# Peptides against a protein of PDB entry 5CWW: the designs that were tried, part 21

Target 1, 194 residues: chain A of PDB entry 5CWW
Amino acid sequence: VPKLQGPFDFDLNPEDEQDDEVELKDIYVIGEKPRVADLMRGEEEELEMMKEDQHNGLSLNIICLLSTSGQVKICLDIDGVEAQWLPPRSKNKRLFAPPPEPPSLLTFQTFDTLKPAEVTPDGWPMFSEDATSPYSFYVTHPAGITYISLTPWVFRLESELQSDSEAGTEFRIDLLAKGQGSERDRIFTQTRTQ

## One batch from the design tools (peptide; aimed at target 1 P14 T113 P116)

Design b2_p16_5 (made by RFdiffusion4)
Pose (drawn by RFdiffusion4):
Structure b2_p16_5 (pose): chain A 174 residues (1-35, 56-194), chain P 16 residues (1-16)
Amino acid sequence: VPKLQGPFDFDLNPEDEQDDEVELKDIYVIGEKPRNGLSLNIICLLSTSGQVKICLDIDGVEAQWLPPRSKNKRLFAPPPEPPSLLTFQTFDTLKPAEVTPDGWPMFSEDATSPYSFYVTHPAGITYISLTPWVFRLESELQSDSEAGTEFRIDLLAKGQGSERDRIFTQTRTQ
Amino acid sequence: LDALKKRPARVEKLSD
């Protein structure tokens, strides 16, 4: 039985989130690829409101177990800092009028790319893609350049990143 | 990755 890791702290998490934004209904994870795509796990979170949050596993989740009984507790040991994810982007997929209080939006994988996926909700269906943004970040991680890292990263963070488009809307039908 | 972490997260909302 491996150690339960969490609750993960969301670095740069949006402040003043509403109840239907904090409440989660689905989770979709795009695993890191071997060193084609991003060498990081991408953790996608779907709220009741239809809000989607894209998080990056900067620290890297790895194998971990609780300590053996052989280990003696040390008083002057530092407290274990909670695990962390980096909140890259957060966006709505539903208008306020489309949010149902007990709605169960769902993630679905795209057959052609793991970096594209769908959100399904009684109000409609939405296509989402993280490309090419995830490729741009990976190229910077593999960059052969001696300098310019902070400069190039600043442009990437200023980039709009993921793209989202509604493909279907259900009208006056719950 | 440290440089990226120093940048703010993007937040986007929709309206009626």

Design b2_p16_5_s1 (made by RFdiffusion4, then SolubleMPNN; from b2_p16_5, 5 letters changed)
Fold by OpenDDE base, seed 5:
Structure b2_p16_5_s1 (fold): chain B 194 residues (1-194), chain A 16 residues (1-16)
Amino acid sequence: as target 1 above (194 residues)
Amino acid sequence: LEALRKHPSRVERLSD
């Protein structure tokens, strides 16, 4: 039986978010790139081919959260949250280890996919995957469909995470954080029937 | 990683 995980603490949550107004409706998880070295234990030849692919993705899990208002929150899993299962009901009262500190997610970016006039109380936006890229997805709402791509920053972030040199990392991360975030493109808008 | 923690996100709203 899967274990219920959470609550999660959101590091760097936008100050302007009224926590009380963010009703989450959907979640989209982009898993960390497979550690080719760990998966390909014994197949050295395939390991070389996968190392050459500079587009191996991010070594962190990405958690995308979607609110009723069509707001997307892009969170990075710094702590490495893994799926947990309920331990078999062994009768031994394991000493309640102090409840582990709630795992934290780092809020990287928050953006709206809907205009204020498109937000409806009964709106139910949903994520859907893009078959062409693991780092791209769609937000579908009755008002329209928005394409989102994390590719503008994800590979640059990975390059920093894999860099052996700390030299200039802070500068490059500053540029990454202040630069163009996720691509957001409204690909369809529902015509309001007059 | 710690460098990312210095950059709080802001909500990027859409204008009407």
Scores: peptide ipSAE 0.355, ipTM 0.884, DockQ to the pose 0.780
OpenDDE base, seeds 1, 2, 3, 4: peptide ipSAE 0.351, 0.352, 0.350, 0.353; ipTM 0.882, 0.882, 0.882, 0.883

Design b2_p16_5_s2 (made by RFdiffusion4, then SolubleMPNN; from b2_p16_5, 6 letters changed)
Fold by OpenDDE base, seed 5:
Structure b2_p16_5_s2 (fold): chain B 194 residues (1-194), chain A 16 residues (1-16)
Amino acid sequence: as target 1 above (194 residues)
Amino acid sequence: LEALRKHPSRVERLTD
């Protein structure tokens, strides 16, 4: 049986978030790139071909959170949260270890997909995957559909994570964080039938 | 990774 995980602490959460706006309705998880080197012990030739694909995904899990207001929060799992299962009911009263500190998620980006006039109290926005890219997805709301892509930054971030040189990393991360974040494009808007 | 912690996210709102 899977173990319930959480709560999660959100590092670098925007200060301007009104608590009332942060009612989460959906979650979308983009898993870390498979460690091909760890999985394919023995097929050196296929490993070289996969290394040449410049589009190796991020080595961190990405957790996307969607609020009732259509706000998307992009969080990075720096701690490497893994799936946990309930231990078999062993009779041994293991001393309650103090509850481990809740895992932290790093809030990388927060953006709205809805205009203020499109937000509804009963809004139920949902994520859906993009079959063309693991780093792209859609937010569907009654008011419209927004395409989101993390590709503008995810590969650059991965390049920094894999860099052995600390030289210029801070500068490049600063540029990454201040630059254009995730792509967002409203692909459909529902016309209000009067 | 530590460099990311220096950059708090900002809410990118849509205007009407």
Scores: peptide ipSAE 0.353, ipTM 0.883, DockQ to the pose 0.795
OpenDDE base, seeds 1, 2, 3, 4: peptide ipSAE 0.352, 0.350, 0.350, 0.352; ipTM 0.882, 0.881, 0.881, 0.882

Design b2_p16_5_s3 (made by RFdiffusion4, then SolubleMPNN; from b2_p16_5, 6 letters changed)
Fold by OpenDDE base, seed 2:
Structure b2_p16_5_s3 (fold): chain B 194 residues (1-194), chain A 16 residues (1-16)
Amino acid sequence: as target 1 above (194 residues)
Amino acid sequence: LEALRKHPSRVERLFD
């Protein structure tokens, strides 16, 4: 039986929002890129083609959170949270190890998909995948549909994670954090029928 | 990774 995981602590959450009871409505998970080298042991030729064509996805899981207000939080799983299973009913009362500290997610970016006038108390925004890219998705709301792409930063971040040299890493990460975040485009707006 | 922890996320709001 799978073990329920959480709660998660959110690191680098914007201070202004810590006091706001943000009601989450949906979660969208972008899994880390599978270690192709481990999966394709023995198919060297296909490995080379896949390395060339596959823009190597991020080695971290990405967790996207969507609130009632249409706010999206992009969180990075830096700790590498793995699926946990309930321990087998072994009779030995293992001394309850102190509950492990809750895993932390790093809030990389937060952005709105709705204008203030579009926010409704009964709104139920939802994520939808983009079949063309694992790092792109849609946010649907009665007011409209927003296209989101993480591609502007995800590959740059991966490059930094794979870099052997610490030299200049802080500078490059600073540029990445201050640079353009996720692409956000409203592709459809529902006309308010007066 | 530690360098990322130094940069708090910014909220990008939409305006009417």
Scores: peptide ipSAE 0.350, ipTM 0.885, DockQ to the pose 0.814
OpenDDE base, seeds 1, 3, 4, 5: peptide ipSAE 0.343, 0.344, 0.333, 0.346; ipTM 0.883, 0.884, 0.883, 0.885

Design b2_p16_5_s4 (made by RFdiffusion4, then SolubleMPNN; from b2_p16_5, 7 letters changed)
Fold by OpenDDE base, seed 1:
Formats: C-alpha cells, structure tokens, sequence
Structure b2_p16_5_s4 (fold): chain B 194 residues (1-194), chain A 16 residues (1-16)
C-alpha cells in the first residue's frame, strides 16, 4: 500500500502568500532526468545519443502546483522525495522514532496565469503536458490557455548543479534567480459571448 | 542549491 506523503514544507514561499488562502486544484510533476547510465545498461549506442543531447533535463524533480486562482508555483524537490510504501505489518513494536522531518520543497517561482477578472470561485484550472518538451506545459482554464516553459532556466540550473567549480556559483545563481524566469504566454483567451 | 535558498521567489501577477 502506498504511503501518504506530506505535508510538505515550502521553503522560500513569498511572504505575501498566506498559505491558507491557496486552494490547490492540480499538480504537475516533472520527474528528474533519468540516470542514463542506470537505464541504458545494455545500450551503449543510445547512451552516446543521449549524451549528445546537450539539453538533458534537470536532475531534480520539479513540482508545479496550480491554485483555483490560476497561480502556478514552481517547486524544486531538493530533498529527493521518493515514493514510500507502508512498512509491512511487522509485529515488532518499532520504537516510536520521532516523526521524520517533513520534506521540503523549494519554491523557485510563483506566477499568475489569470487576470483578476478571470478568476472565478469555482474555477478548476488544470495542467496538461506539452508533447514537444518535458519542461513545457499548459495551464487550461475556462478563461483561457497559458503556455508555460521552464526551459529559460532549467538547463542553466542543471549546469550549475553539475558544475565542479564553486567559483562564481553564487553569482550565476543570483543571475538565474533574478533573471527571466519561466516563459508564460497566453495562447488562447475565451471570448465571452455576451 | 544552497545559494538558491537565499533568493525568495516573487509572485509575478497579471493585471487587468
């Protein structure tokens, strides 16, 4: 039986966001890039092709959260949360280990996909994948569809994570954090038939 | 990763 995971702590949440006001409607998980070496134990030729793809994805899981208001929160799973299963009913009274510290997600970016006038109390925005890229997706709401791409930063972040040099890392991360975040484009707006 | 923790995210709002 799968174990219920959570609650998650959110690191670097915007101060102005009262966590209590955010009703989440959908979640979109972008899994970490597969460890090519582990998956391709027998396919050296495919390993070479995947190495040539300069744009290997992020080594961290990305968790996108979508609220009723159309707000997207991009979170990084820095702790490497894995699926957990309920321990087999071993009769042994496991000593009450202190509850493990809740896993934390690092909030990388938060942005709206809806204008205030488009927000409805019964809104049910949803994520949908982009078949062309694992790091792009759509937010669909009755008011419209927004294209989101994480590609402006995800590959740069991965480069920093893989960098052996600590020199300049702080500067580059600062630039990454302060720079242009995710691409956000409204691709469709529903015309209200009067 | 440690440096990312120093940069609080900002909410990017849309306006009417």
Amino acid sequence: as target 1 above (194 residues)
Amino acid sequence: LEYLRKHPSRVERLFD
Scores: peptide ipSAE 0.309, ipTM 0.873, DockQ to the pose 0.783
OpenDDE base, seeds 2, 3, 4, 5: peptide ipSAE 0.308, 0.306, 0.308, 0.308; ipTM 0.872, 0.872, 0.873, 0.873

Design b2_p16_6 (made by RFdiffusion4)
Pose (drawn by RFdiffusion4):
Parts: structure tokens; sequence; C-alpha cells
Structure b2_p16_6 (pose): chain A 174 residues (1-35, 56-194), chain P 16 residues (1-16)
């Protein structure tokens, strides 16, 4: 039985989130690829409101177990800092009028690319893609350049990143 | 690179 890791702290998490934004209904994880795509796990979170949050596993989740009984507790040991994820982007997929209080939006994988996926909700369906942004970040991580890292990363963070488009809307039908 | 990315980011929500 491996150690339960969490609750993960969301670095740069949006402040003043509403109840239907904090409440989660689905989770979709795009695993890191061997060193084609991003060498990081991408953790996608879907809220009741239809809000989607794209998180990056900067630290890297790895195998971990609780300590054996052979280990003696040390008083002057530092407290274990909680695990962390980097909140890269957060965006709505529903208008306020489309949000149902007990709605169950769902993630779906795209057959052609793991970096594209769908959100399904009684209000409609939404296509989402993380490309080419994830490729641009991977290229920088594999960069052969001696310098310019902070400069290039600043442009990538200023980039709009993921793209989203509604493909279907259900009208006056719950 | 990842540290630079973290420093460049700000919390925000894109609304409809």
Amino acid sequence: VPKLQGPFDFDLNPEDEQDDEVELKDIYVIGEKPRNGLSLNIICLLSTSGQVKICLDIDGVEAQWLPPRSKNKRLFAPPPEPPSLLTFQTFDTLKPAEVTPDGWPMFSEDATSPYSFYVTHPAGITYISLTPWVFRLESELQSDSEAGTEFRIDLLAKGQGSERDRIFTQTRTQ
Amino acid sequence: ALEALKKALKPKVERL
C-alpha cells in the first residue's frame, strides 16, 4: 500500500473561489511522456460549475510509502510540507445561467491526442486543447540554448495557452 | 525553466 499523497496544495490557485468552483466533479490526468509531448503530468480538474483548472506537476509525483516502524521519530525534524501542483490556467466552460447546482460535468479523452479532451454537461459539450502550448514548454525544457530562459518563459506564460471552443449547446432541455 | 514559469504566472480565471 503506497502512501496517500495529498491533499495537494494548488500553487497560484485563484483566490475567492465560489462553492461550485471548489467542488470537484471530475479529474483527468495527462501523464508525462518519456524523453511525443510534455515531460510533465498535467492534472485537469472539473468543478460543478464547469470550471476547468489545468495544473502542472512541477515537483513530480513519485513512489512513496509511509515509514517503517524501525524509524524513530525525531522532535527537531521539520514538518512535512504538503505536496504541490502549479495552477497554470483556470477557465469557465459554462455561462452562469447554464450552471446547475447539482450538475455532473464529465471529462472525455480525444482519440487523436492526449492533449485534447472534451467536457460534457447538460448545457452542452466543449472541446479543449493544450497544444501547441505544451510542445512549446517541452522545447524550452529541452532547450540547447545557453541563455534566454527567463525571457522565453515569460512569453510562454503570456501566451494564451490552451484553446477552447463550444461545439454543441442544448437549449431549454434539462 | 519551471521556476521561471512559476514566477511569470499570476492567478486568474477566464470567464464567460

Design b2_p16_6_s1 (made by RFdiffusion4, then SolubleMPNN; from b2_p16_6 with A1P A4Y K12S)
Fold by OpenDDE base, seed 4:
Structure b2_p16_6_s1 (fold): chain B 194 residues (1-194), chain A 16 residues (1-16)
Amino acid sequence: as target 1 above (194 residues)
Amino acid sequence: PLEYLKKALKPSVERL
């Protein structure tokens, strides 16, 4: 039986300006790509395919959260939350290990996909995948569709995470964090038929 | 690297 995971703590979460904007409607998870080192324990044949995919995806899970207002929050799973299964009912003592600290998500970026005038009380924004990129997706709302891509920063972040050299890492990470260059493009807007 | 990221990130919402 799968173990229910959560609640998650959100590190560096923006203070939500309005309590009503906090209602989450959808979640989109981009799973971590296996590290080359972890796959090196597997068959040699997979090694060739991984070299051609020069764009090693992020070694962290990305959790995207979508509010009723169309706000997207991009979070990084820094604790490495794996799918947990309930341990087989071994009879032995519930060592009340202190409840493990709730897994923390690092809020990388937060942005709106709707204008204030497009937000409706009964709004139902939803994520949908982009079949062409694991790091791109759409937010669909009755008011319009927004394309989002994490590709501008994901590969750069991974390069820093895998770098053995600390030289300049702090500076490059600072630039990456300040740039927060997720692509956000409104590809469709519903015209109000007056 | 993640510690540098935590230090560099500032909570903000990018509005439209």
Scores: peptide ipSAE 0.516, ipTM 0.940, DockQ to the pose 0.867
OpenDDE base, seeds 1, 2, 3, 5: peptide ipSAE 0.514, 0.514, 0.512, 0.514; ipTM 0.940, 0.940, 0.940, 0.940

Design b2_p16_6_s2 (made by RFdiffusion4, then SolubleMPNN; from b2_p16_6 with K12S E14V)
Fold by OpenDDE base, seed 3:
Structure b2_p16_6_s2 (fold): chain B 194 residues (1-194), chain A 16 residues (1-16)
Amino acid sequence: as target 1 above (194 residues)
Amino acid sequence: ALEALKKALKPSVVRL
């Protein structure tokens, strides 16, 4: 049985007080790609096909959070939230290991998918996957549908994470964090029939 | 690289 992880206590810095009021409605997780070294134990033929076309996805889990107002927060799991399973009921009273420290998520980007006039109390935004890309998804709301892609930064970030050179890494990561970030396109808008 | 990422991205703690 999967262990329910949470609630995660998030100590918001008091300067970000405006984020404390965000009511979350949905979560979308993009799992880390397995390291090529762990795949090397598999069939050699799948590994060769993975070398050419596979932009090596991010080695970190991505956690997307969606508010009632249509705000998306894209978080990176640095500590690796491992799926915790309930230990098998073995008779040995293993001392309860202290509860693992709550995972720390790094917010990479925050943006809105709705205009203020489109936000409604009864509106329920939801995530949905894009079958064509693991790093793309949709936010669906009664007011419209927004396409989101993480591809503009994910592969560049992975290249920095896999680089053995510390030279300029801090500068390049700072540029990634300050950039436009994710692609966002409103693909459908519900026309209010007056 | 991970430490550089932690410095560039302020850890915002999102209560789920």
Scores: peptide ipSAE 0.468, ipTM 0.899, DockQ to the pose 0.280; fails the geometry check
OpenDDE base, seeds 1, 2, 4, 5: peptide ipSAE 0.468, 0.467, 0.468, 0.466; ipTM 0.899, 0.897, 0.898, 0.898; seeds 1, 2, 4, 5 fail the geometry check

Design b2_p16_6_s3 (made by RFdiffusion4, then SolubleMPNN; from b2_p16_6 with K12S)
Fold by OpenDDE base, seed 4:
Structure b2_p16_6_s3 (fold): chain B 194 residues (1-194), chain A 16 residues (1-16)
Amino acid sequence: as target 1 above (194 residues)
Amino acid sequence: ALEALKKALKPSVERL
């Protein structure tokens, strides 16, 4: 039987976001790609194909959250949230195990896809996939369509996560965090005929 | 790397 997961704790939420005020409308999950190091331990033969795929995705799940206002939050699953099943009812429920801390999502980036004047109370923004890239997607709203790509940082972050050397990692990560985040491009705007 | 990322990230909202 599937186990209900959550609540999730959001690390590094913007202070301006009262968590209680953000009505989420949609969720888009980009599943983790297998870590090269973990695959190398199991299958010697897949070694060559994965070295050539310079596009090995992030070894963390990415959780994208979309609010009614068209705000997107890009979160990283740092705890490795897997599909949980209810354990078989073993009689030895240690009744007194403290509830495990809720899994944390690291907020990598938060951005608006709508201007304040485009936000409507009945607006229903939605995610849609980009069939050409697992790390790109669209936010659709009656006011417009925004293309989003995580490619500017995802592969660089993965490279740092898989690095055997800590040398310069802090500097490169600082540049990654302060640099160009996700690509955000309004590809369509619905003209309100006044 | 993840700990460095947690330290480097500053919560902000990128407005339009």
Scores: peptide ipSAE 0.529, ipTM 0.941, DockQ to the pose 0.841
OpenDDE base, seeds 1, 2, 3, 5: peptide ipSAE 0.527, 0.528, 0.528, 0.526; ipTM 0.941, 0.941, 0.941, 0.941

Design b2_p16_6_s4 (made by RFdiffusion4, then SolubleMPNN; from b2_p16_6 with A1P K12S E14V)
Fold by OpenDDE base, seed 1:
Structure b2_p16_6_s4 (fold): chain B 194 residues (1-194), chain A 16 residues (1-16)
Amino acid sequence: as target 1 above (194 residues)
Amino acid sequence: PLEALKKALKPSVVRL
């Protein structure tokens, strides 16, 4: 039986305690892509053809958080939220495994999808998936729709995570973190009829 | 590489 995971207590870094209680309204999770090498352990010939076209996604879960104000936080799950199963009802000694430490999320990027004048108290921003890309999604709000793509950095980050070369990895990851993050495009704006 | 990522990204733990 799958175990319901949560609530996740995310311990905010005390330095970010000054971020006023960002009321979260929606969560969008992009699961880690399965390692093709782990799936293809039996079919050598299909492995070669898939290697060329595989823009293999990130080996980390991406957790996108959306506030009432239309702020998006893109977080990386470095600890890996593994699927927890209810222990089988076997009579043997419940080794109380210590409660798993709350997953630590790394905030990769924070950005707004709404202008301050578009933020409304009754506004309910929501995520929606892009059926054409696992690393793209939309933020929908009464004021408009914003397309978001993580593709500018996801594949580069994955390349660094899978690199056997430690040389320069820290520098390149620092450049990724400080560089241009996610693509954002306002595809629709609701014109207020005066 | 994960340690480099942890250094580059200040762990901001988002409280849900």
Scores: peptide ipSAE 0.436, ipTM 0.888, DockQ to the pose 0.289
OpenDDE base, seeds 2, 3, 4, 5: peptide ipSAE 0.432, 0.433, 0.434, 0.432; ipTM 0.884, 0.887, 0.887, 0.885; seeds 2, 3, 4, 5 fail the geometry check

Design b2_p16_7 (made by RFdiffusion4)
Pose (drawn by RFdiffusion4):
Structure b2_p16_7 (pose): chain A 174 residues (1-35, 56-194), chain P 16 residues (1-16)
Amino acid sequence: VPKLQGPFDFDLNPEDEQDDEVELKDIYVIGEKPRNGLSLNIICLLSTSGQVKICLDIDGVEAQWLPPRSKNKRLFAPPPEPPSLLTFQTFDTLKPAEVTPDGWPMFSEDATSPYSFYVTHPAGITYISLTPWVFRLESELQSDSEAGTEFRIDLLAKGQGSERDRIFTQTRTQ
Amino acid sequence: ALEVLRQRPARVEKLS
């Protein structure tokens, strides 16, 4: 039985989130690829409101177990800092009028690319893609350049990143 | 690169 890791702290998490934004209904994870795509796990979170949050596993989740009984507890040991994810982007997929209080939006994988996926909700369906943004970040991680890292990363963070488009809307039908 | 990225604010978008 491996150690239960969490609750993960969301670095740079949006402040003043509403109840239907904090409440989660689905999770979709795009695993890191071997060193084609991003060498990081991408953790996608779907709220009741239809809000989608894209998080990057900067620290890297790895194998962990609780300590053996052989280990003696040390008083002057530092408290274990909670695990962390980097909140890269957060966006709505539903208008306020489309949000149902007990709605169950769902993630679905795209057959052609793991960096594209769908959100399904009684209000409609939405296509989402993280490309090419995830490729641009990977190229910077593999960069052969001696300098310019902070400069190039600043442009990437200023980039709009993921793209989203509604493909279907259900009208006056719950 | 990741350290620098971590210093940048997250993007937040809402629909009206």

Design b2_p16_7_s1 (made by RFdiffusion4, then SolubleMPNN; from b2_p16_7, 7 letters changed)
Fold by OpenDDE base, seed 3:
Structure b2_p16_7_s1 (fold): chain B 194 residues (1-194), chain A 16 residues (1-16)
Amino acid sequence: as target 1 above (194 residues)
Amino acid sequence: PLEELRKKPSRVERLE
């Protein structure tokens, strides 16, 4: 039986607390790519395919949150939320390990996909995958369709996570956080038939 | 590197 996980504590920056009334409408999860070392314990054939995909994806889960207003939050699972299963009812009273601290998600980026004039009270924006890239997706709203790509930063972040050198890490992470964010392109706009 | 990332403010980009 899967264990119900949550609530997730969002380490929302205190500046994001002012946007209190963000009604979430959809969630999109980009799973972590398995580490090559973890794959080595599995079937060898999957390992060769991952080696050829030179663009090793991020070793963190990415959680995208979408509001009614078309705001997207890109969150990173830094704590590594693993699928928890209820232990089989083995009769041994396993000492209740203290409940694990609720996993925290780090908000990496927040951006709008709709202009203020396009936001409607009855709007229902939705995520959809891009079959050509695991780090790209679409946000569809009655007002239009926006293409999103995480590729401008995701591979750079992974490179830092895999680096054994602590030297210059602070500077490179600062550059990454201030650098090019997610790509955001409006690919379709619905013409208001007046 | 993750600890340094936690210290960074989230980037916010609005559409006008």
Scores: peptide ipSAE 0.492, ipTM 0.930, DockQ to the pose 0.747
OpenDDE base, seeds 1, 2, 4, 5: peptide ipSAE 0.492, 0.490, 0.491, 0.491; ipTM 0.930, 0.929, 0.930, 0.930

Design b2_p16_7_s2 (made by RFdiffusion4, then SolubleMPNN; from b2_p16_7, 6 letters changed)
Fold by OpenDDE base, seed 1:
Structure b2_p16_7_s2 (fold): chain B 194 residues (1-194), chain A 16 residues (1-16)
Amino acid sequence: as target 1 above (194 residues)
Amino acid sequence: ALEELRKRPSRVSRLE
């Protein structure tokens, strides 16, 4: 039986966001791309396909959270949350190791997909994948559909994570964190039939 | 790089 994971702690939430007010409606997970080196132990065919995909994806899981208001939080799984299984009911009460610290998610970016006038109390926004890119997705709401792409920053971030050079890292990470790096495009707007 | 990320809070980008 899979172990229920959570709660997750959110690190670096914006100072102005009261976490208590954010009603989450959906979650979208972009899994970490396996390291080519780890794939070298797998099937050669998968390795060749991943080598041809020159776009080395992010080595961190990305967890996207969607609120009722159409706000998206892009969170990075820095701790590497692995699937946990309930330990087999072995009778030996091994000393309860202190409960592992709850995994923390780093809030990398937060943005709205709806204008204030489009927010409804009964709104049910949902994520959907983009079959053309693992780092792109849609947010669908009764008011409209927004295309989101993380590609503008994901590859740059991965380059920083894999860099052995600390020179300029602070500056480049500062630019990544302050940048409106994700693409956000409203592809459809529902005309309110008056 | 990860430590630098941990020091930088996210910003909310609102739609006008």
Scores: peptide ipSAE 0.395, ipTM 0.909, DockQ to the pose 0.787
OpenDDE base, seeds 2, 3, 4, 5: peptide ipSAE 0.394, 0.393, 0.394, 0.393; ipTM 0.908, 0.908, 0.908, 0.908

Design b2_p16_7_s3 (made by RFdiffusion4, then SolubleMPNN; from b2_p16_7, 5 letters changed)
Fold by OpenDDE base, seed 1:
Structure b2_p16_7_s3 (fold): chain B 194 residues (1-194), chain A 16 residues (1-16)
Amino acid sequence: as target 1 above (194 residues)
Amino acid sequence: ALEYLRKHPSRVERLS
């Protein structure tokens, strides 16, 4: 039986987040790309495909959270949440190691996909994948469909995470955090027939 | 890099 993981602790609420309980409606996970070095132990064919895909994805899992209001939180799994299974009912009560601290998610970006007038109390926004890119997805709401792409920053962030040089890292990360974040494009808007 | 991100959370980008 898979162990239910969570709740996740959000250590970093954006300064502007009202303490209002964000009602989450959906979660979308972009798994970390395996490091080429780790794939060297796997099938040679997968290694060749990843070498050809010169765009090494992010080495961290990305957890996207979608609220009823159409707000998306892009979170980075810094601790590397591994799939945990309930320990087999081994009779030996091994001293329960203190429950591991809940994994901390780092909020990288928060943005709305809906205008205030489009928000409904019974809204049911949903994520859906983009088959053409693992770092792109759609947010579907009754009011419309928004295309999201993390590609503007994800590869640059990975480059910084893999850089051996600490020189200028803080500056470059600051530019990543404050710069143009994820691409957000409303591709469809539902016209309310009055 | 990650420590910097921990100290500088992003702002909420709202739609008008």
Scores: peptide ipSAE 0.423, ipTM 0.906, DockQ to the pose 0.684
OpenDDE base, seeds 2, 3, 4, 5: peptide ipSAE 0.420, 0.410, 0.421, 0.409; ipTM 0.904, 0.904, 0.905, 0.904

Design b2_p16_7_s4 (made by RFdiffusion4, then SolubleMPNN; from b2_p16_7, 6 letters changed)
Fold by OpenDDE base, seed 2:
Structure b2_p16_7_s4 (fold): chain B 194 residues (1-194), chain A 16 residues (1-16)
Amino acid sequence: as target 1 above (194 residues)
Amino acid sequence: ALEYLRKQPSRVERLE
């Protein structure tokens, strides 16, 4: 039986604390991609070919949060929260390990998918997957549909996480954080019939 | 790399 995990603490920037009153409506999780090296421990030759596929996903879980206003928060699981299962009902009173501190999620980016005039109190935006990419998804609202892609930064971030060299890492991470964020494209807008 | 990432301010992008 899966163990309920959470609550998660969000390391929200103080500037984002004012937006904490945002009622969440949906959550979309992009699971970490297994390291090819961990999967292919026995097949060295196939491992080299798969390493060259520059399209290896991020080694961190990504948690996307969607509010009623159509705001998306992209959060990273830096602590590496593993899926926990309820321990089998073995009668052994395992010593109450102190409850592990709730894992902290790092907010990487926050962006709107709706214009202020499109926000409605009864709005129910939802996530949906893109079958063509694990790092792309849609936000659907009665006002319109927005395509989101994390590909502009996710692969660069992974390259920094896998780099053995600390040289220039600070600079590259600074550029990554300040550079182009997630791709956001409104693919459909519902015409308000007046 | 993760420590540098934690030090970065979160970006907020609004729609006009």
Scores: peptide ipSAE 0.478, ipTM 0.923, DockQ to the pose 0.760
OpenDDE base, seeds 1, 3, 4, 5: peptide ipSAE 0.478, 0.477, 0.477, 0.477; ipTM 0.923, 0.923, 0.924, 0.923; seeds 3, 4 fail the geometry check

